# Peptides against a protein of PDB entry 4A54: the designs that were tried, part 17

Target 1, 94 residues: chain A of PDB entry 4A54
Amino acid sequence: MSVADFYGSNVEVLLNNDSKARGVITNFDSSNSILQLRLANDSTKSIVTKDIKDLRILPKNEIMPKNGTKSPSTNSTKLKSAETYSSKNKWSMD

## One batch from the design tools (peptide; made by RFdiffusion4, then SolubleMPNN)

Design b1_p11_7_s1 (from b1_p11_7, 5 letters changed)
Fold by OpenDDE base, seed 3:
Structure b1_p11_7_s1 (fold): chain B 94 residues (1-94), chain A 11 residues (1-11)
Amino acid sequence: as target 1 above (94 residues)
Amino acid sequence: SDTEKLKKALS
């Protein structure tokens, strides 16, 4: 398995200086050991693999905060609780 | 895990 298999994955990288970077893997230069991330502000960050202390793949559902884009108002579609209209079958006995 | 696979690929 190669790094290329994970292109497009959102990752959190912990660096040796204890700083963190979050972004989408866009490229890996194996010759120079450089991992490229696209950050939330659409800039790119190049990280030398020797500077990586740890990393994790983030769940797909974690919305990377794009700088300046108004958080799409998650219209919390109030899942209208389907009020199970218990149709009380009024069995009218005559 | 995928994370561990990625770590291995980056080593």
Scores: peptide ipSAE 0.709, ipTM 0.941, DockQ to the pose 0.825
Fold by OpenDDE base, seed 1:
Structure b1_p11_7_s1 (fold): chain B 94 residues (1-94), chain A 11 residues (1-11)
Amino acid sequence: as target 1 above (94 residues)
Amino acid sequence: SDTEKLKKALS
């Protein structure tokens, strides 16, 4: 089994410096032992395997915190339908 | 597990 079999998997990587990285595996350079992750902000992080203390594959159901681009809460400004009261000015010319 | 398989592949 190769690392390529896991492309597209969401992983959490614990580094030797105790920092963590989370991302989707996009590539692996076997010659240089470099794992590439796409992060939540769509940036790419390259990690040398020797710097990895531990890793785990995250279950597909764990919503990677997509940098929630706050979908602009379209404040549906309820356009108050201005009820144009057409006052029928019946000008009865008597 | 898949995690262990990945770890092995990275070693």
Scores: peptide ipSAE 0.709, ipTM 0.941, DockQ to the pose 0.685
Fold by OpenDDE base, seed 4:
Structure b1_p11_7_s1 (fold): chain B 94 residues (1-94), chain A 11 residues (1-11)
Amino acid sequence: as target 1 above (94 residues)
Amino acid sequence: SDTEKLKKALS
C-alpha cells in the first residue's frame, strides 16, 4: 500500500512542534519524504514526514471546520488571458 | 485501519 492510495483523503497532521494541519492529501514525494496537503484556504502545505508526530484520516463526512485562517486574499491577479491576437497575416497573394 | 495503513506508508 502506498501514500497514493490515500490521495484525496482529508487528514489531520500533528507536527512535532505540536501544531496541527488539516487538508487533503494531494501528493507525496517519496524521494524527499514530503507530504503535500491542500488546505481549506486552497493553499498548499508541504510537510516533511520527519516532522510528523501523528496523523489521522478524517471521516469523509466531517465538515472540515473552515479555520478562518484569513484566506490570503488571492489577489486574483486576473491573469489577463493573453488574447491570442491571431494576427491574420493577410498574405496578399498578388 | 486506514490511518494505520497511511502511517505505515509514510514511514
Scores: peptide ipSAE 0.704, ipTM 0.941, DockQ to the pose 0.710
Fold by OpenDDE base, seed 5:
Structure b1_p11_7_s1 (fold): chain B 94 residues (1-94), chain A 11 residues (1-11)
Amino acid sequence: as target 1 above (94 residues)
Amino acid sequence: SDTEKLKKALS
């Protein structure tokens, strides 16, 4: 069995520095021992296998917290139409 | 498990 059999799998990787990475396995460089993950933000993280303390495959049903790409809140700044207060100069002709 | 298989494949 090869790492390629797990391409597309969601994994959680615990690194030797106690940091964690979660992503989809996209590639493995066997020559250099580099595992590539696509992260929730669509960036790619390369991990040297020697830096991996532990890993697990996440169940397909685990909703990876999609880092909610903040849909650019189109702050439709409703341009408050500057109500041009037309000061009606009522010229009272007395 | 699949996890163990993956670990082995990475070793």
Scores: peptide ipSAE 0.709, ipTM 0.941, DockQ to the pose 0.639

Design b1_p11_7_s2 (from b1_p11_7, 7 letters changed)
Fold by OpenDDE base, seed 4:
Structure b1_p11_7_s2 (fold): chain B 94 residues (1-94), chain A 11 residues (1-11)
Amino acid sequence: as target 1 above (94 residues)
Amino acid sequence: DLEEALRKALA
């Protein structure tokens, strides 16, 4: 199994400093060993796996409590949907 | 269990 199999799952992560983070797994950077969670306030938290002491998977229907941890506001660069400008090149050859 | 599988996947 891969971490990708758990994308969308709600998890509670216990860190080595005994703090906890709750969120939805949105991404995993295997190269850097970074787990990304989306928190209840829609912010994202990046967690280095070496800092994880334990974790549990929360039930699907569990209401995620607002985690008071200052998640670094990742500037969600709103990927401006590239407006596909259909340039209709109308070349009329008489 | 699923948690163990996730732990292994994260390792």
Scores: peptide ipSAE 0.632, ipTM 0.922, DockQ to the pose 0.655
Fold by OpenDDE base, seed 1:
Structure b1_p11_7_s2 (fold): chain B 94 residues (1-94), chain A 11 residues (1-11)
Amino acid sequence: as target 1 above (94 residues)
Amino acid sequence: DLEEALRKALA
């Protein structure tokens, strides 16, 4: 299996400095041994694999506190239905 | 174990 098989997976990475990072695997640079995670704030964190002490794959159902990106309340601009006033042109042909 | 597979892939 390749790292690419895990793209889109939510992971928790424990680093050698005992810090943790959580995010979605978005890319892996095998040449430079760099794992890229998309974090909850939509930023990207690059992690050198040698700095990884351990990792776990988070279950899909684990409600990662999605930083509630306020779904942009699409201000449904109520398109005012243009009342096409059909003026009955009564053409009275005298 | 998927985690193990990922670890191996990262090595």
Scores: peptide ipSAE 0.649, ipTM 0.923, DockQ to the pose 0.644
Fold by OpenDDE base, seed 3:
Structure b1_p11_7_s2 (fold): chain B 94 residues (1-94), chain A 11 residues (1-11)
Amino acid sequence: as target 1 above (94 residues)
Amino acid sequence: DLEEALRKALA
């Protein structure tokens, strides 16, 4: 797998100084080892990979940065509770 | 693990 396979993922990065950054992976410069994140304020943060202590991939349902908001169209398909209209077959005996 | 895969990809 390559970093490009994770483009669009929302991640939390823990840096060596124990600070954290959250954002969507938008690019990776392999030549310079720079990971680019889009932050919640739509700004871009560049992180040198050597400064990364740890990272986690955040669930899709978490608040994503505005420009990267692929708002999951929660097509809240209102589960129309298919009220199984039990059509009582009125057997007319006439 | 996806996180481990990403770590490896970043290395």
Scores: peptide ipSAE 0.641, ipTM 0.922, DockQ to the pose 0.808
Fold by OpenDDE base, seed 2:
Structure b1_p11_7_s2 (fold): chain B 94 residues (1-94), chain A 11 residues (1-11)
Amino acid sequence: as target 1 above (94 residues)
Amino acid sequence: DLEEALRKALA
């Protein structure tokens, strides 16, 4: 299957620098190996595939660490704040 | 699983 089959999925991406990005998959440029995520603030983040260390698909009803902030469930979900953070803790996949 | 499929698709 293709990345396009996952468009609209909410993902958390762990990068090689141990930073994390969360967003909805909106596009993938296979020629340039660029994954595009729509962040909570509706901006777009482009991630080069080689910079991805790991990723997980977030469950629809997962609550984010921030109080009052939910993980995006669908591409139609309106979010108020984008989230990109660094963590030195263990990475756990759902 | 789905994550594995996505990883494979990204590769």
Scores: peptide ipSAE 0.643, ipTM 0.922, DockQ to the pose 0.774

Design b1_p11_7_s3 (from b1_p11_7, 5 letters changed)
Fold by OpenDDE base, seed 5:
Structure b1_p11_7_s3 (fold): chain B 94 residues (1-94), chain A 11 residues (1-11)
Amino acid sequence: as target 1 above (94 residues)
Amino acid sequence: SLEKELKEALK
């Protein structure tokens, strides 16, 4: 079985430094032994396989808390066009 | 296990 068979799988990787990374397997560079994960924030983490202490495959039904980065609602600040009221002072001469 | 297979594939 190849790593490619696991593309799209959600995994939790325990690293040798005891940190954890959780993401979807998107790529594996066999030449350089680099596993790529897409994280919840849509960033990509590259992990050298030698740094992997352990890993687990997360069930498909585990809703990874998508840190819903609220897409910045483009508050369309309606630029209220400052209507420059040119008050033409019509001086009516008597 | 699937994890074991993945670990082997990473080697």
Scores: peptide ipSAE 0.661, ipTM 0.928, DockQ to the pose 0.580
Fold by OpenDDE base, seed 3:
Structure b1_p11_7_s3 (fold): chain B 94 residues (1-94), chain A 11 residues (1-11)
Amino acid sequence: as target 1 above (94 residues)
Amino acid sequence: SLEKELKEALK
């Protein structure tokens, strides 16, 4: 598989410095080994792959319809917050 | 796992 197969995936990346970044994979520069994430505020973060200790793919959250009625699946998924954390939070790999 | 595949793809 290629990284392009994962474009659009929401991921949490654990870096070697134990900080975390969360976002959607939008691009990968194979020549420079740079993974690009789109964050919750629509900004982008570039991560050098050598700095990645671990990562997980986050499940897609469906938007719950209003009024408890089952509406047809929309093309938009509610993404979890994409942020960069500098703290050593609990890390669980599925 | 998909994570494993992604990790391999990033190498």
Scores: peptide ipSAE 0.661, ipTM 0.928, DockQ to the pose 0.758
Fold by OpenDDE base, seed 4:
Structure b1_p11_7_s3 (fold): chain B 94 residues (1-94), chain A 11 residues (1-11)
Amino acid sequence: as target 1 above (94 residues)
Amino acid sequence: SLEKELKEALK
């Protein structure tokens, strides 16, 4: 089984420093051993796997406690989804 | 457990 099989899973990670992080697995960099979590405030946390002491997978229905830390309204610069406008090269073959 | 599998995958 690969980490990719767990993408979208909500996990709680216990770090070696006894801090905890909770978020959805969005990516894993195997080359650098970095697990990426999307947190409740929509921020991203990168965790080096060597720093992980333990982890648990949270059931889908568990209401992630909104840690009410008002995420500063980071002006979400709407990353304009680069709509790949397929330039229809209208080849007018006459 | 799924956690075990994930831990193994992270290695």
Scores: peptide ipSAE 0.651, ipTM 0.928, DockQ to the pose 0.717
Fold by OpenDDE base, seed 2:
Structure b1_p11_7_s3 (fold): chain B 94 residues (1-94), chain A 11 residues (1-11)
Amino acid sequence: as target 1 above (94 residues)
Amino acid sequence: SLEKELKEALK
């Protein structure tokens, strides 16, 4: 699969510094290895892939950015704000 | 999992 297959998906990214970012995948720059997320406040966060420790795709009932887009696996919803935080929450990679 | 596939795609 390609990253483009996941455009519009709402994801939570765990970074190597244990901070988290939550947003919708809007773009991927393969040349520079940069993943772009649209956050709840409609800003864009660019994440270098080497900084990604783990990630999960959020269910449709999870908190999503206000202007989320359709996901290949779920319908877009406008839920509460996404977050960028440094909390130690349980993290599992399936 | 889809997460695994996404991570692989990000490499």
Scores: peptide ipSAE 0.639, ipTM 0.928, DockQ to the pose 0.670

Design b1_p11_7_s4 (from b1_p11_7, 6 letters changed)
Fold by OpenDDE base, seed 3:
Order: structure tokens, then sequence, then C-alpha cells
Structure b1_p11_7_s4 (fold): chain B 94 residues (1-94), chain A 11 residues (1-11)
């Protein structure tokens, strides 16, 4: 596989200095060994591959925290369990 | 794993 097969993937990169970067893979410069990530604030970070200690691919549904946006209040939509009120129509036969 | 494949692709 090539790095291009992973373009658009959201990744967390652990660097040799134990810092972390999270972003979407947008480009890879194979000549210079530079991985480009788009960060949550829409800025771009370039990482030299030799500085990468480890990496993980994040699930597609993981919301990248945008800098400064209040955590979207997870409206816990209380799924009101639709209590199926089975109205037993008691047909009173008079 | 996919992470392993990506690491190999980056090397």
Amino acid sequence: as target 1 above (94 residues)
Amino acid sequence: SLEKELREALS
C-alpha cells in the first residue's frame, strides 16, 4: 500500500519527544519524508517521518475537537422510550 | 493492521 491510500484518514501521531498531533492526512512528500496533516483549526502541520514514534488511525466518527469551539453539548437526546401504550380497548359488551 | 500498513508505507 502507498501513503496515498490513507489520504483523508484521521490519525494520531506520537512523536519522539512524546508530544502528540491529531489530524487528517492530506499529503506525503516521499522525497523529503514529510507527512502533512490538516489539524482541527484548519492549519497544516508537517511532520518528518523520522520524528514519528507511533501512530494510530482514529475511527471515522471521532469528532476532532475544534480549537475554541465549546464542546458541542451532547444533547443527550433522551431517547424517550416510546412506551407503546397498548391501549387495551376493553370492549365492554353490554 | 492498517496502522502497520501505514507505517510501512511511510518508511
Scores: peptide ipSAE 0.648, ipTM 0.923, DockQ to the pose 0.768
Fold by OpenDDE base, seed 1:
Structure b1_p11_7_s4 (fold): chain B 94 residues (1-94), chain A 11 residues (1-11)
Amino acid sequence: as target 1 above (94 residues)
Amino acid sequence: SLEKELREALS
């Protein structure tokens, strides 16, 4: 298999310096041996394969801890629908 | 494992 078969996979990479990177595989440069990951913040990290000590593929169902960017609770101002009380003026013509 | 295959592909 090729690395391209794993594009879109969410992986955790353990580097030789014991640091970890987690992201989605977006590209692989075979000529330079560089693996590219898209991180949670939508940035891209390039990793030289020689620096990879180990890796694991994260299951699809594992909720990547969305860095809880508190979606600004857009205070949906409840537009109080002004109930236009249509006063039915019953004009009774005498 | 898939990890093994990926590792092999990266090598």
Scores: peptide ipSAE 0.648, ipTM 0.924, DockQ to the pose 0.682
Fold by OpenDDE base, seed 2:
Structure b1_p11_7_s4 (fold): chain B 94 residues (1-94), chain A 11 residues (1-11)
Amino acid sequence: as target 1 above (94 residues)
Amino acid sequence: SLEKELREALS
């Protein structure tokens, strides 16, 4: 899969400094390894991928940033809804 | 998981 498959997904990112960022994936610069999130205040946060410790796709019933979507989508394939992780209260990259 | 797929895509 590509990061583009996750555009529109609402995610929470845990950074190496233990801070968190929550937003909708709007873009990924593969050349510079920069993930862009649209935050709740409609601003954009750029995150260098090497600074990401962990991440989760947020359930659709959690607080959504502006213009967020509930699940990743592709042109031909519907991916699992963010609700799949609603019962999980842990960070996991598995 | 989807998180794993996303992490792999980011790498």
Scores: peptide ipSAE 0.616, ipTM 0.922, DockQ to the pose 0.584; fails the geometry check
Fold by OpenDDE base, seed 4:
Structure b1_p11_7_s4 (fold): chain B 94 residues (1-94), chain A 11 residues (1-11)
Amino acid sequence: as target 1 above (94 residues)
Amino acid sequence: SLEKELREALS
């Protein structure tokens, strides 16, 4: 299996320094051995795999305690969906 | 376990 098979999984990672990180796996850089987690506050944490002591996969139904850290209302700049301007090539056949 | 598989995939 690849790490990509686990994208979207909620995991708890125990680091070598005994700190813990919990988040959803969003990406893995195999070249640099970096695991990317999206945290509850919508921030991203990059973890070097060598720093991982242990990990567990959290069941989907576990209500991640919303650490009441008020998600800063990131002004979600609406990424303007690039309206694919279909350039109507008006072929004027005159 | 799935954790084992993930660990292996991370290695």
Scores: peptide ipSAE 0.643, ipTM 0.923, DockQ to the pose 0.719

Design b1_p11_8_s1 (from b1_p11_8, 6 letters changed)
Fold by OpenDDE base, seed 1:
Structure b1_p11_8_s1 (fold): chain B 94 residues (1-94), chain A 11 residues (1-11)
Amino acid sequence: as target 1 above (94 residues)
Amino acid sequence: DLEEELRKALE
């Protein structure tokens, strides 16, 4: 497999300085061994692979908190069950 | 293990 197969994946990277970076893999420069991540604030972080101590792939369903993007409140609009107004056609035979 | 494959791809 290539790193390109993981583009779009959310990862958490533990660096040698014990700091952590979390983001989406957007690019990899194999010549320079540089991994690019898009962070939650939409900025890009470049990480030299030699500085990576460990990494993990985050579940796809984990919503990265985007700064300022109103998580669309899935207002589960309760589909108000259209009460079928049974219009009782009272056929008033006059 | 996908994480292992990614690690290998980064080497």
Scores: peptide ipSAE 0.633, ipTM 0.919, DockQ to the pose 0.773
Fold by OpenDDE base, seed 4:
Structure b1_p11_8_s1 (fold): chain B 94 residues (1-94), chain A 11 residues (1-11)
Amino acid sequence: as target 1 above (94 residues)
Amino acid sequence: DLEEELRKALE
């Protein structure tokens, strides 16, 4: 599959520095290996894939607080407030 | 799983 198949998916990304970002996948620059997420506050975060330690796809029906505008995808879910989490949390990739 | 497929797609 291509990353484009996941456009509109709500994901949580764990970075190598153990911070986390949560948002909807809006774009992927394969040439530069940059994943773009739309955050809860409607801002865009660009993440270099080399900085990604792990990621998970959030359920479409997951109930979360949202901040800002609705995600662009028809399948968009609510997002928690746009924050970078620095705490270490357990991740699963099932 | 889907996360694995996404990871692969990002590589």
Scores: peptide ipSAE 0.614, ipTM 0.917, DockQ to the pose 0.746
Fold by OpenDDE base, seed 2:
Structure b1_p11_8_s1 (fold): chain B 94 residues (1-94), chain A 11 residues (1-11)
Amino acid sequence: as target 1 above (94 residues)
Amino acid sequence: DLEEELRKALE
């Protein structure tokens, strides 16, 4: 599969600095290894893939950006604010 | 799983 198959998916990314970013995948620059997320405020966060420690795809019952799109296999739900935060809590990738 | 496939696609 390609990253394009995941466009529109809402994801939470854990970065190497232990911060987290949550948003909808809108683009991937393979030449520069940059993943682009759209946040709740329609701003864009660009993440260098080498800075990604872990990630998860958020289910429909998770908080999603207001202007994001649903996962291909997930029905639309209420859109909430995307968040970026730092935590030391346990992280698991399914 | 899907997360693993996404991770692979990002590499």
Scores: peptide ipSAE 0.614, ipTM 0.918, DockQ to the pose 0.710; fails the geometry check
Fold by OpenDDE base, seed 3:
Structure b1_p11_8_s1 (fold): chain B 94 residues (1-94), chain A 11 residues (1-11)
Amino acid sequence: as target 1 above (94 residues)
Amino acid sequence: DLEEELRKALE
């Protein structure tokens, strides 16, 4: 498997200095061992692979917080529990 | 594990 198979994946990279970077894999320079990430602000970060301590692949649905954009308030629409109207059909036996 | 495969690909 090649790094190209992971292009477009959102990853969190833990560096040897214990700092973290989050972004989408856009390119890999195999000659120079440089991984390129697109960050939340649409800038690019180049990471030398020798500086990577660990990495994880983030779920596709995880929205990367854009710098300064108020996270859209997930309107937790309280799903109003559909009160099951138990209509007591009073069978009046007339 | 996909993370392990990616790690191997980066080596």
Scores: peptide ipSAE 0.632, ipTM 0.919, DockQ to the pose 0.804

Design b1_p11_8_s2 (from b1_p11_8, 7 letters changed)
Fold by OpenDDE base, seed 1:
Structure b1_p11_8_s2 (fold): chain B 94 residues (1-94), chain A 11 residues (1-11)
Amino acid sequence: as target 1 above (94 residues)
Amino acid sequence: SLEELLRSALE
């Protein structure tokens, strides 16, 4: 399991200075140990992982104060399963 | 590590 598996997750991060940050994980820079969060105002916050004391994943149902930006309805394009009509070629051997 | 924190958050 990699950090990338958590991209898109809503998290609350408690920092060593007792400050908190809440946002969606958008990126992780492993070379610099920097976690990037998208905040409610659509800005990005970069957090050095060594400064993180604790982290919790917020449940999807927790009404984050919706800043009224309509979550883009991911139009789940129903992949219409192509019904492969098996043409029963009845080889009638007359 | 961040990974450990994330794992712990799932438990």
Scores: peptide ipSAE 0.546, ipTM 0.900, DockQ to the pose 0.219
Fold by OpenDDE base, seed 2:
Structure b1_p11_8_s2 (fold): chain B 94 residues (1-94), chain A 11 residues (1-11)
Amino acid sequence: as target 1 above (94 residues)
Amino acid sequence: SLEELLRSALE
């Protein structure tokens, strides 16, 4: 499984400068290592992954940006939240 | 990497 499996997930990104960004993962440019988020105001923010200190998938009950989803999903299976995975068998990425 | 960050977020 790849980063694309997390498209549509609501995340909070902690940057190296200690600022935070919240948004839905809409794209990842692997060639340039750029994560694209759709923010609450429907704008797009591009983040260089090397500037990311930490990342968490937001639970269902937290503030969500526009057009956000509650859980990550794939073509075949809707994924559970990070909190759910922490309590059960952990998911592995390829 | 981003993949590592995402994996860690699920752990």
Scores: peptide ipSAE 0.519, ipTM 0.898, DockQ to the pose 0.144
Fold by OpenDDE base, seed 4:
Structure b1_p11_8_s2 (fold): chain B 94 residues (1-94), chain A 11 residues (1-11)
Amino acid sequence: as target 1 above (94 residues)
Amino acid sequence: SLEELLRSALE
């Protein structure tokens, strides 16, 4: 089992200073011992693992309390459904 | 280590 197996997991990290961070694991730098979390506001937080006192994995169904910062309405750029251009191969059978 | 913390979180 590697740290990479937990990419995408929602976690709560308790730091040595008793502060908490909650986010999705997006990356781990093993060389520098840095855990990267994506926070609810879509920002990224880098945490030195030596500063971590405790960690818990949050259940998938646990609604992360949206810190009321309005998720910037990502303009759902309607991914234009790639209209499958049905290339009508008009096979003209002459 | 982070790995140990993660492992412990699953138990």
Scores: peptide ipSAE 0.544, ipTM 0.899, DockQ to the pose 0.226
Fold by OpenDDE base, seed 3:
Structure b1_p11_8_s2 (fold): chain B 94 residues (1-94), chain A 11 residues (1-11)
Amino acid sequence: as target 1 above (94 residues)
Amino acid sequence: SLEELLRSALE
């Protein structure tokens, strides 16, 4: 499985400094280890993966960025709902 | 979990 399989997913990222970013995964630069998110204001945020402490995939009922993509569709894999989907602030890497 | 798969893909 690659990061590209998660393109279009809405995620919340917890950074090492305990700040949070929420957005849709639009790209991953493997050469530089940079995850790109489209935010609610349609801006783009680039996050260095080493700064990521934790992350969760958000439920579909969560507010999406205005110009965000729909759920990702791949030719081989259809992602199921994450077990950590919740309205509560829950972090799990399992 | 899917989050773990994503984390692994980011590593």
Scores: peptide ipSAE 0.522, ipTM 0.894, DockQ to the pose 0.585; fails the geometry check

Design b1_p11_8_s3 (from b1_p11_8, 6 letters changed)
Fold by OpenDDE base, seed 4:
Structure b1_p11_8_s3 (fold): chain B 94 residues (1-94), chain A 11 residues (1-11)
Amino acid sequence: as target 1 above (94 residues)
Amino acid sequence: SLEEKLKKALE
């Protein structure tokens, strides 16, 4: 089983310094042994695996405590889908 | 456990 099998899983990581990080596994760099988590505030945390003391996988239904930092309402600038108006070149062949 | 599998995968 690879770390990729756990992408999208919500995990709590206990670090060697006794701090904890909670987030969704988004990536793993095997070459550098770096686990990437997306945190509740949508930021990314990179964790070197050697710094991991322990970890647990949180159940899918566990409400991640939304750290009440209001995710800045990314003004979803509606990327106006450039409706490619296909200009009907009406070739009037007479 | 799944955690054990993940830990192994992280090694």
Scores: peptide ipSAE 0.662, ipTM 0.928, DockQ to the pose 0.724
Fold by OpenDDE base, seed 3:
Structure b1_p11_8_s3 (fold): chain B 94 residues (1-94), chain A 11 residues (1-11)
Amino acid sequence: as target 1 above (94 residues)
Amino acid sequence: SLEEKLKKALE
């Protein structure tokens, strides 16, 4: 699979500095390894992949960015959140 | 999982 398969998915990214970013995946620059998220305020955040410690795909009942779309997992898949997060996904691991 | 697939795709 490619990152493009996840465009439109809502994710929470845990960075190496232990900060978090939550948003919809809108683009990925493979040449520069930059993941772009649309945030709740409709702004965009660019994240260098080397700074990513962990991530999870958010279920439909999680906080969503404004004008965001539900991730594919909310409809057909069972996911388990990373242990480093305060909450787990609604469904079990795929 | 889809999450693991995404992580792999980001590598």
Scores: peptide ipSAE 0.639, ipTM 0.926, DockQ to the pose 0.622
Fold by OpenDDE base, seed 2:
Structure b1_p11_8_s3 (fold): chain B 94 residues (1-94), chain A 11 residues (1-11)
Amino acid sequence: as target 1 above (94 residues)
Amino acid sequence: SLEEKLKKALE
């Protein structure tokens, strides 16, 4: 299996300096051992593999916090369950 | 795991 098989995957990389980077794998330079990530701000970060302490693959549905894309806060308007006041129309057929 | 495979691929 090659790194290319993971192109497009969203990953979190923990570096040896304990900093973290999150991004999509866009390229790998095997000759120089450089992993390229596209970050949330659309910039590219190049990481030397020797500086990687650990990594994890993020779920596809995990919305990368794009700086400034207001995830539409679905204001879950609490649909106030309209209490259907079942007015018992007591049709008293006396 | 896929993560382990990726790590190996990066070696």
Scores: peptide ipSAE 0.667, ipTM 0.928, DockQ to the pose 0.777
Fold by OpenDDE base, seed 1:
Structure b1_p11_8_s3 (fold): chain B 94 residues (1-94), chain A 11 residues (1-11)
Amino acid sequence: as target 1 above (94 residues)
Amino acid sequence: SLEEKLKKALE
């Protein structure tokens, strides 16, 4: 099995300095032993494999903490449903 | 585990 089989997987990498990185595996340079992760901000982080202490594969359902990009408050303009009061003109035939 | 396989692949 190759690293390429895991492309697209979301992983958490624990580094030897006890820092952590989370991202999607986008590439692996076997010649230089460099793992590339796409981070939440769409930037790329390159990690030398020798610096990896441990890693885990995050389940697909784990809501990546969306960087609190304030979801644009869609001003749900409450479309005031114009209640068209159909005045029933009761035409009384005399 | 898949994680172990990935670790081995990185080695």
Scores: peptide ipSAE 0.666, ipTM 0.928, DockQ to the pose 0.683

